# Designs tried in a protein design run: peptides against a protein of PDB entry 4XPM. Part 42

Target 1, 160 residues: chain A of PDB entry 4XPM
Amino acid sequence: VMLHSKNVKGFLENTLKPYDLHSVDFKTSSLQSSMIITATNGGILSYATSNNDVPKNSINEINSVNNLKMMSLLIKDKWSEDENDTEEQHSNSCYPVEIDSFKTKIYTYEMEDLHTCVAQIPNSDLLLLFIAEGSFPYGLLVIKIERAMRELTDLFGYKL
Target 2, 67 residues: chain B of PDB entry 4XPM
Amino acid sequence: DIKGTIAFDTHGNVIESTGVGSQRIEDIGDLSKVTLDAEGFAQVQGDSLLVHLYKRNDITLAVYTSA

## One batch from the design tools (peptide; made by RFdiffusion4, then SolubleMPNN)

Design b1_p12_4_s2 (from b1_p12_4, 7 letters changed)
Fold by OpenDDE base, seed 4:
Structure b1_p12_4_s2 (fold): chain B 160 residues (1-160), chain C 67 residues (1-67), chain A 12 residues (1-12)
Amino acid sequence: as target 1 above (160 residues)
Amino acid sequence: as target 2 above (67 residues)
Amino acid sequence: LDELLEALLKRL
């Protein structure tokens, strides 16, 4: 099975869905954005956003995309710094995980009033990035992105 | 009856919270230090509520009840 | 989480 660009977009759109706990009265908001970006430059390869109320090709859409570009770059930079910082890798904001015998790390970052998490797709030059509202718990965000990465095995080892 | 819940991970980060649990996020620090039995269970008497703890797969669930 | 809650409820 090969993940094509259209399949990736659909996958990211699916990650936007809120988490609904069945046993208790708990439900999150939808993710604000979900992206696959390059680990090298923070360039966006694919993305999905919950704010689809903006007309396509409008100035507001352009501004929204520009915001995503800026945020992806900022998060990539912080991720790069932390990947070169042993102390940060042992903080409460770093989760070492193993998926199908591949090791990676999940980082949580507060960006203004937003909650974000980012993880390198195992052995690849790609990062998976979730952006959520401040009400979205970090612990749940980590679980969500880990489970999402398990569905991206076709991208494991992808090099630019 | 359940008055609220808190689920948290080994980093002390919240996974979910409901009811009175949403107002007691600060309890995570103390709850994370509670010694669990061999099956991963414990009970802690709070101010006016009893806290039931269960940990499995690095996730701790705290359930607040009146008794 | 649902599984955890159910497991705990069985002990109460």
Scores: peptide ipSAE 0.203, ipTM 0.926, DockQ to the pose 0.911
Fold by OpenDDE base, seed 3:
Structure b1_p12_4_s2 (fold): chain B 160 residues (1-160), chain C 67 residues (1-67), chain A 12 residues (1-12)
Amino acid sequence: as target 1 above (160 residues)
Amino acid sequence: as target 2 above (67 residues)
Amino acid sequence: LDELLEALLKRL
């Protein structure tokens, strides 16, 4: 059973929420954006954005559809390159993971002053993409996207 | 009395940092090389701070306290 | 992470 588009949107919106560690005084910012895009062309199938302190019309504003479209294309291209690069797959920017019996990879990319993370939904033509501020730790971003992906089993094996 | 913390993964990437830990991210390189005991614990004497290390589930947590 | 921190604090 495929997820309803509205449910996917709501799911992505939920991923935007900051991480709050209660044992210590640690809380992240909200993600700027969360997206599901096609691995083939970087087309946006679903997305969510957060309000941030970035001024409107700023060069750092990526909450507009046009900016998100550009980011998705850029990251898709980088991801495609890395999928064909053995060295990049063995760098600290690549996290091989296994969900159930499905293998995939999580990549971290610095995009200007933003921290991004992307992963192919197992056996699918889809990518899950998180965009965060530079203050968001990469290690936590990876954990976040992995856990999110585990909740998207309905999209495993999805082909365009 | 905890002065700060750093949590990091096996790639050396930060998961969280607080207090003085946020200013000592560069310590991760050395901390990642520390040999832990059978329970996943270790202590490392730093400058004026003592670092308590704990590793579980591929996550290392460093807690900084006064020596 | 909270669990890890709590475990470490108990060790101290």
Scores: peptide ipSAE 0.267, ipTM 0.930, DockQ to the pose 0.859
Fold by OpenDDE base, seed 5:
Structure b1_p12_4_s2 (fold): chain B 160 residues (1-160), chain C 67 residues (1-67), chain A 12 residues (1-12)
Amino acid sequence: as target 1 above (160 residues)
Amino acid sequence: as target 2 above (67 residues)
Amino acid sequence: LDELLEALLKRL
């Protein structure tokens, strides 16, 4: 089944949900944002945010969107640098993974007080990006984005 | 009685923490170096707390108990 | 993950 734009938005919205472990008394906050951006320019193709309390077209909403654009660009730039840096690829902030015989990498980045992780959708010009509060542990964030990416097989190999 | 837990990955990054474990994140460095038995089990005596270690599928779980 | 965690906890 082809993944349409509307389907992608809904998918990203679902990724915002908190992670609740039932084996232990542990539950995370919701992700602040979930996005698919271009690896070339950091442009946002689709996004979801958990901050639904801001009125549409308000100054706060506009600032929030602009902030997402800024963060996306910054993360894309850092990702691009790391993809060309062997040393960074061997740091603890880089997770090489394989999904259905496709190889990719998951990077974790501290952005101010936020915890972020980004991964190239395999063989594509797209990046999946999660932004969470600082209380969201990186190890869990990595697991979350890996599992999410496994559901985006329709985007594997997508070229701009 | 369980006083807390820490789960962490092979990179030393936290997956989850509860109870006293949330205040003992710095233990991961030492815990990651502990040699586990064939079943992925170990116990480490700490300061007034006993740490039970279990590792499977690249995830390590540390459970803190009083004894 | 939760299933794995549960399995590990049961070894206690």
Scores: peptide ipSAE 0.264, ipTM 0.931, DockQ to the pose 0.479
Fold by OpenDDE base, seed 1:
Structure b1_p12_4_s2 (fold): chain B 160 residues (1-160), chain C 67 residues (1-67), chain A 12 residues (1-12)
Amino acid sequence: as target 1 above (160 residues)
Amino acid sequence: as target 2 above (67 residues)
Amino acid sequence: LDELLEALLKRL
């Protein structure tokens, strides 16, 4: 399967949208960032961010991108450790899920004051990563990333 | 008259909370132990509020109303 | 979640 940067970028941008529950007065903030990274090196293949106040090619933009690179690497490292740790896989921070007969896991990680979750795209060398504010509840974040994963079937089995 | 809500998953993690529910996240521990009927429904009388519970598809919704 | 809430409200 051939990856199309525009299609993936647009998809990730769409995941940034807040969750709005209509039956009750509940609406989340937008995700801070949404990324597809490599499970092997933590390299960013595509990303979207809700921070639209930073001019292109500015020092602030560079710092923002560098921060994303740092976070992706840290989360990848923790994910890799947990994938090799039976105890961590049975913690409340790990959600085993099955999508179209493919098994994967969703992990939640608190990074500083941010709430994050990461999941391996089934049978692939890719991870989907959401970064949200601390006010974004983990249970909803898990649901959000699971539903997003179901829309990435073209990436299932993708190998680097 | 709904005073608030809490929705939580099987891990005890919050999915959503509103009103007084946002201030009673600690109730999840006790609420998760409540026995539901065949339709996934229960009511729990609190100190000053009545909690209506409904569970479906591994999601539990608690609605707080005046007692 | 909306469906769950609506179902509960109808039952009340």
Scores: peptide ipSAE 0.249, ipTM 0.930, DockQ to the pose 0.755; fails the geometry check

Design b1_p12_4_s3 (from b1_p12_4, 8 letters changed)
Fold by OpenDDE base, seed 5:
Formats: structure tokens, C-alpha cells, sequence
Structure b1_p12_4_s3 (fold): chain B 160 residues (1-160), chain C 67 residues (1-67), chain A 12 residues (1-12)
């Protein structure tokens, strides 16, 4: 399966949009970042960020990208550990899900003041990763990433 | 006469909160243990508020009212 | 969630 970078980038950008309830006065902030990374080494294959006001080639941009690289690596490492830890897989931060008969898990992780969640794209070498502000509820974040992953069926079974 | 809401999942994690519900996230622990009727409803009397519970599809919604 | 709230409000 071919990974189409432009299509994936656009998809990730769309995931940044906030969630707005209509029946109650509740609206989230936009996601800070949305990423597809490798499950093997935490390398970033594609990403989108809501903070687009940083000048290109600026020191702030470099720091931002480096921060994403660091976070992706840390989350990948934690994910890898949890995948080999039965106790962690039964914690309140792990959500087993099934999409079109494919099984995967969604994990939530606190990263400094940020709320993150990550899930292996079923049968693939890829992880989908959302990073949000601390005000973004974990339960909603899980729902969001599950629904997003349902739109990535073309990546199911993707191997590097 | 809704004063606030909390929605939470089976893991006890918040999905949404509004009004006074945003200040009562700690209630989830107790609310998750409440026995619901056959239709997924319950009412729990709080200190100054009445909590109306509804659970469907593994999501519980708590609505806080004055009575 | 909208549907959940709607259902609850109908019962109140």
C-alpha cells in the first residue's frame, strides 16, 4: 500500500478541528497536533499543528518540530512498553477497540500539561497520535481518535 | 432548570462537562457506581442539587438540577 | 451526546 503524504497531511489537518456539542454549551479547543508516526522508532511520517503563526525557518519553528519529535518518541516508547504490559492494558488509560473486524488499542497519556492519545493503525507499523490541551477531556479525545482512525482504512495493514 | 452536566465513559474519563458539572468531576467515582433502572436512568440527591443519570452505549450523562 | 441529552430531557 502506498502512503500518499499529501492526502494524509490534509486528513491530519482536518482532525485538528474542535468538537462542538449542540445540546449543551460545550466546545473544545483545537488539537495542538495530529501525527502519524512509526511504531518501530517513533519517526514522524506526517503531522499537522494548529500553531501555524510561527515564521518559517525560525528558531521557534525548529524548536516546535524538535518538540514534536521528542514527544512522538516518548509516546512511542510508552506505547511499546504498554503493549508488553498486561497491567497497563487493563488500566483506565487503555481502550480496546474494533474497527471492521480489526482490533487495536487506544492509549491516553499525560505529557506535561498536555493530553495525548495514541493508537496503532490496525495491523500496521503506524501509530496515530493526537496532542491536545489539558482542557480537552480524555474521554472525548478517545472518541475523536477512534472516529478518525475509521477513516484510515487504506492504511490498515501498512508495513514499512 | 439545568445547572450543569457531566458525561463520562466506562473508564471514568470525562467526555464533556458544563456549568456546575465542571466543578464536580470528582462525583464521577460515585455516580459510576449508581444502579440504573432498566431504561438506564437514575436520580441521585446531592447536597444542594439533584443529579439525573442516563447511560446508553457505555456513556453516562449526569444532569444537575436544583430539584 | 446530543441524543443522550435529548432522551434524558424527555424523561425529566
Amino acid sequence: as target 1 above (160 residues)
Amino acid sequence: as target 2 above (67 residues)
Amino acid sequence: LDELLKALLERL
Scores: peptide ipSAE 0.140, ipTM 0.885, DockQ to the pose 0.874
Fold by OpenDDE base, seed 2:
Order: C-alpha cells, then structure tokens, then sequence
Structure b1_p12_4_s3 (fold): chain B 160 residues (1-160), chain C 67 residues (1-67), chain A 12 residues (1-12)
C-alpha cells in the first residue's frame, strides 16, 4: 500500500478542527499540529498546522517547521523509551487500544506548555502525533487520536 | 440549574469541563472512587454543590448543581 | 458525551 501524501495531508488538516460539544458550552481550540512521523527516526512524512498565516519561505516558516521536526524527534524518542518500559506502559499516560483486532498504544506527553499525544499506527513504522495547546484536555485528545486512527486503516501494516 | 460539568476517563484525565467544573478538576480523584449504582449513577454532596455522577463506557460525567 | 449528558439529565 502506497502512502498518498495529498490524501494524508488533507486528513491531517481535518484533524486540526476543534471539538465542539452540543449539550454543554464546551469547545476546544484547534490542534496546533497533526503529523505522521516515522517510528524509526522521527522523520516527518506529513504534517498539518493551524498557524498558516506565515508567509511561505519566510524565516518564521522555516523556524516553525524546524520546531516541528524537533518536537517530532523528541516525542519519538520518548515513545521509543516507553515502548521498552513496562512501568510507563501501565501509567496513566498510556492508553492501550484495539482497532479492528489490531492493538496499539496511545501515549500522552506534556511538552512545555503543550499537550501532545502519539500512537503507533497498528503494525506500521508510522506514528500519528497530535500537538495541542495546554487548554486541550488530555482525555479528549486521546479520544480524538483514537478516532482519527480508525480512519487510517489503509496505513495499518505500512512498512518503510 | 447546572453550575458546571466535568467529564473524565478511567485514567483520571479530563475530557471536558465547563462552568464551576473547570475550577474543580481536583475533585476527579475523589469522584473516581465513588461507588455507582447499577445504572451507573451516584450523587455526592460537596462543600456547597451537589455532584451528580454518571458513568458509561469508561467515561464519567460529573454535573455540579446547587444543593 | 452528549448522550451521557442527556441520559443524566433524564435521570435527574
């Protein structure tokens, strides 16, 4: 199965949308970023960001991309460590989930003032990564990424 | 007359909060230990508010009302 | 969540 960059990009852009409850006065901010990265090296295969007001090819844009690369690498490293740590896998920062009989784990990580969560796309060399503001609740972030992952079945088993 | 809400998961992480619930996140620890009835409901008297609990599918919703 | 809230409100 080939990774279609345009389709994935559009998907990630859609994940940026705020969560809006109807029964209560609660609405989140948009995700800051949504990414698919490699589990091996933390390289970004696709990404979307809510801050699109930066001119293309500007220094600010380059810095923002570099920041995403840095965060991706850091989170990948944390994820790798946790995958080899039984205690971390049983902490409140780890959510074992099953999607269509495929097992994976969702990890939450606080990165400075940001709320992040990451999950390995089942049986793949890919990680799905959400970055949100601190106002975005972790529990909701986990639900969001789980639901998003259910829409990425075409990437299950994807190997680099 | 709902004063606020908190929804949280089995890990104690917040899913949503509104009103006074946003200021009562620390209640999750105690609320998570409350014994629910067969339908997943309970009521807990707080300091000045009554907390109505409902749990289903590993999500607990706490609704704060006046006593 | 909306369903949970509705169910709770019906119980109250």
Amino acid sequence: as target 1 above (160 residues)
Amino acid sequence: as target 2 above (67 residues)
Amino acid sequence: LDELLKALLERL
Scores: peptide ipSAE 0.145, ipTM 0.892, DockQ to the pose 0.877
Fold by OpenDDE base, seed 4:
Structure b1_p12_4_s3 (fold): chain B 160 residues (1-160), chain C 67 residues (1-67), chain A 12 residues (1-12)
Amino acid sequence: as target 1 above (160 residues)
Amino acid sequence: as target 2 above (67 residues)
Amino acid sequence: LDELLKALLERL
C-alpha cells in the first residue's frame, strides 16, 4: 500500500464540503479542516482547509499550519488515551463502526469552541480527522467521517 | 440518512414538518405515548424507518431515518 | 426548532 499525496489531498478537500440534509431544511457549514495524521505521533501526512484567503508561504499560513499541528497532536493524545480506556469506548462520544468487515471507532471531541471527529483508518497507523465549527452537530460529523472512510479502502492496513 | 422530521406540542399539534414527516402526521398519536429516557430521548422502529424522538421545553421533535 | 434538531443530531 502506497500513499499518493496528490490524490489524498484532493480527497480531503472534497470532505470540506457542507453536509446537506436534503430532506430537511438544514445545512451545515464547511469543515474548517480535514487531515490524515499518524496514530503514533500525530504527525500530519496530508491536510485541507476551507480558509484559502491566506497567501501561500506567509506568516499567517505558517501560524495556521502550526495550529493544525498542535491540534492534531492533542487529538491524537486524546484518542490514544481513549483507546486504552474501556469506559471511554462505551461513552456517548465513541461510535464503533464496521466497514467491509473491518472494525474501527469514531470519537468526537470538543476542542475549545470547535467540534472535532477522529477515527482510525481500519488496521492502519493512520487517523482521519475532521475539524468543524461549534454549530456542526456531532452526529452529522460521525456520519460524514464514516462515509469518508468508506472511500479510503486503499489505506486500510497501512503501516508506517 | 435523515428522511424527514415532525415537531409537535403537548397537544399533538403540528408545529413543523419536513420530508417524509409531512406525510406521517398520523404518527403523532403513537409517538406522543412513547416513554422517553431521562434525557428526553427515545427510538421507535417503524416499517422502513427508524424514528428518533427528543422532547425539550414541551416540544417533541421526531426525526425519521433509514432503518 | 433548529436548536432542538441540532441537539438531537448530536445525540444520534
Scores: peptide ipSAE 0.130, ipTM 0.606, DockQ to the pose 0.337
Fold by OpenDDE base, seed 3:
Structure b1_p12_4_s3 (fold): chain B 160 residues (1-160), chain C 67 residues (1-67), chain A 12 residues (1-12)
Amino acid sequence: as target 1 above (160 residues)
Amino acid sequence: as target 2 above (67 residues)
Amino acid sequence: LDELLKALLERL
């Protein structure tokens, strides 16, 4: 059973919420964006964005559809390159993970002053993409996207 | 009295940092090399701070306290 | 994750 588009949107919106670690008095900012894109062309299938302190029409504004489209294409290209690069797959920017019996990889990418994280939804033509401010730690971002991806089992094996 | 914390993963990437830990991210390189006991614990004497290291489930937590 | 960190802190 495939997720309804509205449900996917709501799911992505929920991923925007900050991570609050009360035990150590640590709290992140909200994600700037959360997206599901195609691995083939970087096309956006669904997305969510947060309000941030970035001025409107700023060069750092990425919450517009056009900016998100550009980011998705850039990250898709980088991801495609790394999937064909053994060295990149063994760098500290690549996290091999296994969900149930499915293997996938999580990549972290610095995009200007932003911290991004992308992962192929297992056995699918889809990528899950998080975009955060530079203050969002990569280690936590990886944990966040892995746990989010575990909730997208309905999309496992999805082919375009 | 905790002065700060750093949590990091097996790749050396930060999971969280607080207090003085936020200013000592560079310590991760050395802290990751520390040999932990069977309980996943170690203590490292720093400058004027004592670092308490805990590792569990591939996550290392460094807690900075006064020496 | 938070619970894990809490547990580790309790060892102080």
Scores: peptide ipSAE 0.638, ipTM 0.949, DockQ to the pose 0.493

Design b1_p12_4_s4 (from b1_p12_4, 7 letters changed)
Fold by OpenDDE base, seed 2:
Structure b1_p12_4_s4 (fold): chain B 160 residues (1-160), chain C 67 residues (1-67), chain A 12 residues (1-12)
Amino acid sequence: as target 1 above (160 residues)
Amino acid sequence: as target 2 above (67 residues)
Amino acid sequence: LDELLEALLARL
């Protein structure tokens, strides 16, 4: 089944849901944002945000989108730098993972008071990006994005 | 009685924390160095709490109890 | 995580 734009949007929206651990009293906040961006330019191909209280077409909405664009660009730039930095690739903020024989890396980045993680969709020109509040643990964020990527096999090898 | 928990990965990053565990994130450094038995279990006595450790699939769970 | 916790609790 091919992932269409609407399906991707819906998928990203689903990733916003909080993580709820049943055995103990632990529940995260929702992700602030979930995005698929280009690895080349940091352009947003698809995104979802938990902030749904902004009127459509309002200045606040535009500013919110612009903020996402800014963050995506910054994170893409950092990711690009790290992909060419052996030290960063071996830091505790880099998780090498393998999904269905495809290798990729998950990076965690602190963005002001936000916790973010980004990963290249295997063999593609695309990055998956999660933005969460600072209360969202990095370890869990990594697990979340890894599991999400496993559901994006249709985008593996996607080239712009 | 469980007073709290911490789950962390091989990078020392928190996966989850509850109760007193949320206030003892700094313990991860030491807990990650604890030798586990063949089943992945260990116990470590703290200042006032006993820490029960279980590791499987690169995830370590620490459970804090009074005894 | 739930599985891990349950396993640990079973051990305790």
Scores: peptide ipSAE 0.195, ipTM 0.923, DockQ to the pose 0.860
Fold by OpenDDE base, seed 1:
Structure b1_p12_4_s4 (fold): chain B 160 residues (1-160), chain C 67 residues (1-67), chain A 12 residues (1-12)
Amino acid sequence: as target 1 above (160 residues)
Amino acid sequence: as target 2 above (67 residues)
Amino acid sequence: LDELLEALLARL
C-alpha cells in the first residue's frame, strides 16, 4: 500500500492540533511542526507547520523552511548517535515502545527553547518528528507521537 | 475542591499539569515513590494540601485538594 | 486522561 503525498501531508497537518483535556482546564498549543524525514540524511519528505501566516514563496517562508531543514538534520544526527549509544538508549529521554509487534524508540530532545521528539517508523528508513513550544510537556509529546505512529502502518518497513 | 493536578509517566516526565500542580512539578520525585494500593490509589498529606494519587497504565495522576 | 481523572473523582 502506497500513501500519496497529499495524504501524508494531511496526516501531518492533523497532528498539529492541540491536545485538550476536558475534565480539567488543560489545553496545549498546536505543534509548531510535524515532519517525516529520512533516517539516512535527514531530508524532509513531508512536513506541516502551524504558522500559516506567511505568504508563499516569501522570504519569510523560505527562511522558515530552511530552519526546518536545519533542525531536522540536527535531530537526525543526534538520533543516529543515540541509536549507537547504549547509555543514551537507557536514559529518561528514550522510550522503547512496541507497536503491533514492531519495536521502535521515541527520543525527546530539547532544541533551544523548543520541545521535540523523534521516532523511527518501525523497520523503515523514515523518522517522524514533532516540534513543539517549550510549554508542551514531554510526557504528552511522547504519547502523541506514539499514537500518531500507530496510524502510519503503511510506512512500516519502508526502505529508500 | 480541586486546586490542581499533575499527570506524569514512568520516566517522571509531565503529561499535564493544572492549577497549583503546575507549580509543584518537583513533587513528582516523591510522588513516584508512594506505595499504591491494589487498585492503584493512594493519598498523601502535603503541607496544606491533600494529594490524591491514581495510577493506571503507567500513568500517574495526582489531584491536589484542600481536603 | 479524562477517563483516569473521572475514575479518580468517582473514587473520592
Scores: peptide ipSAE 0.202, ipTM 0.926, DockQ to the pose 0.845
Fold by OpenDDE base, seed 5:
Structure b1_p12_4_s4 (fold): chain B 160 residues (1-160), chain C 67 residues (1-67), chain A 12 residues (1-12)
Amino acid sequence: as target 1 above (160 residues)
Amino acid sequence: as target 2 above (67 residues)
Amino acid sequence: LDELLEALLARL
């Protein structure tokens, strides 16, 4: 089964939900944004945002989308640089992971006051990108994106 | 009685924190250096609180208690 | 995390 645009959007919407621990009184905020972007040029293929109260076709919506595009491009550029930098790949901001025998890396990036993480979908030309508030712990963000990526096996190996 | 918790990964990044643990994130540096027993447990006295450590699958959980 | 907490609580 191949994921379609609608299915991907729904998936990303679900990733926005806050993480709620059951054993302790700990609950995060919702992710601000969740996106699948191209690794080549940072183009947004699909996205979800927690700010759904913005009227459609409003100036605020346009500004929000433009902001996402900007962040996507910036993060893609940083990711590309890091993928070509051995030193950066060994920093504490890089998590090498293996999913179903596929190797990939999760990078954490602080964007102003926001916490972000990005990972290449294994063997693909796609990146999964989470944007959260600064209160969202990086360690948990990494776990979240890894678990999410495990659900995107249909996109493994996807080439543009 | 549990006063708080901190969970952190091998990179020293926080996974979760509650209670007094949220105010003691700086403890991660020292806690990460604590020698654990064969089962992955340790106890460390810090200030007026006792810290119970458990590490499994590269995640360390610290639980702060009064005793 | 829940499992880790439960394991630790069992130890206490």
Scores: peptide ipSAE 0.195, ipTM 0.921, DockQ to the pose 0.850
Fold by OpenDDE base, seed 4:
Structure b1_p12_4_s4 (fold): chain B 160 residues (1-160), chain C 67 residues (1-67), chain A 12 residues (1-12)
Amino acid sequence: as target 1 above (160 residues)
Amino acid sequence: as target 2 above (67 residues)
Amino acid sequence: LDELLEALLARL
């Protein structure tokens, strides 16, 4: 089964939803952005952005297409560097994970006051990228993106 | 009564925090070094609060109580 | 996380 562009967009929009714990009084903000980008050039193939009730320069900037393009490129570059750096792959910002029989890595990056998380879709030329406010804890962001990738099996092995 | 919570992963990154736990993120360093029993539980006395620890699937949950 | 909390509460 192949995912259509509309399905991918809807999927990304769904990832924007805040995380809400039921056992304790904990709820996050929505993700600012969720994207699938190319690992080669950082080009955006699909994206979703959230609207925040509180106007912020950062939110307005991140939600702009131009800013998203810039951020995706920057994160791709950093990801590429880390993928070629053994030391970075063993830092606290790198989470090796296995989904089904495929291995990938999740990286967390602080971009100005934002918390970001990026991971290569297994064996593909694609990256999944989450951008959140600084109040969004990294540990939870990692869990969120891992679980999201498990729903993108149709994109495993996708080559440009 | 629960005064707060902190959940964190094996990298020391926060997963969630509530109550007094949100003000004690710095405790993660020490809490991560606590020896757990065979069931993954431990208790640590800190300040005026008792910390109850439980670890499973590489996630540690700390619950702060008065006693 | 909910499961973890419930498990811990059961131990208390």
Scores: peptide ipSAE 0.202, ipTM 0.926, DockQ to the pose 0.861

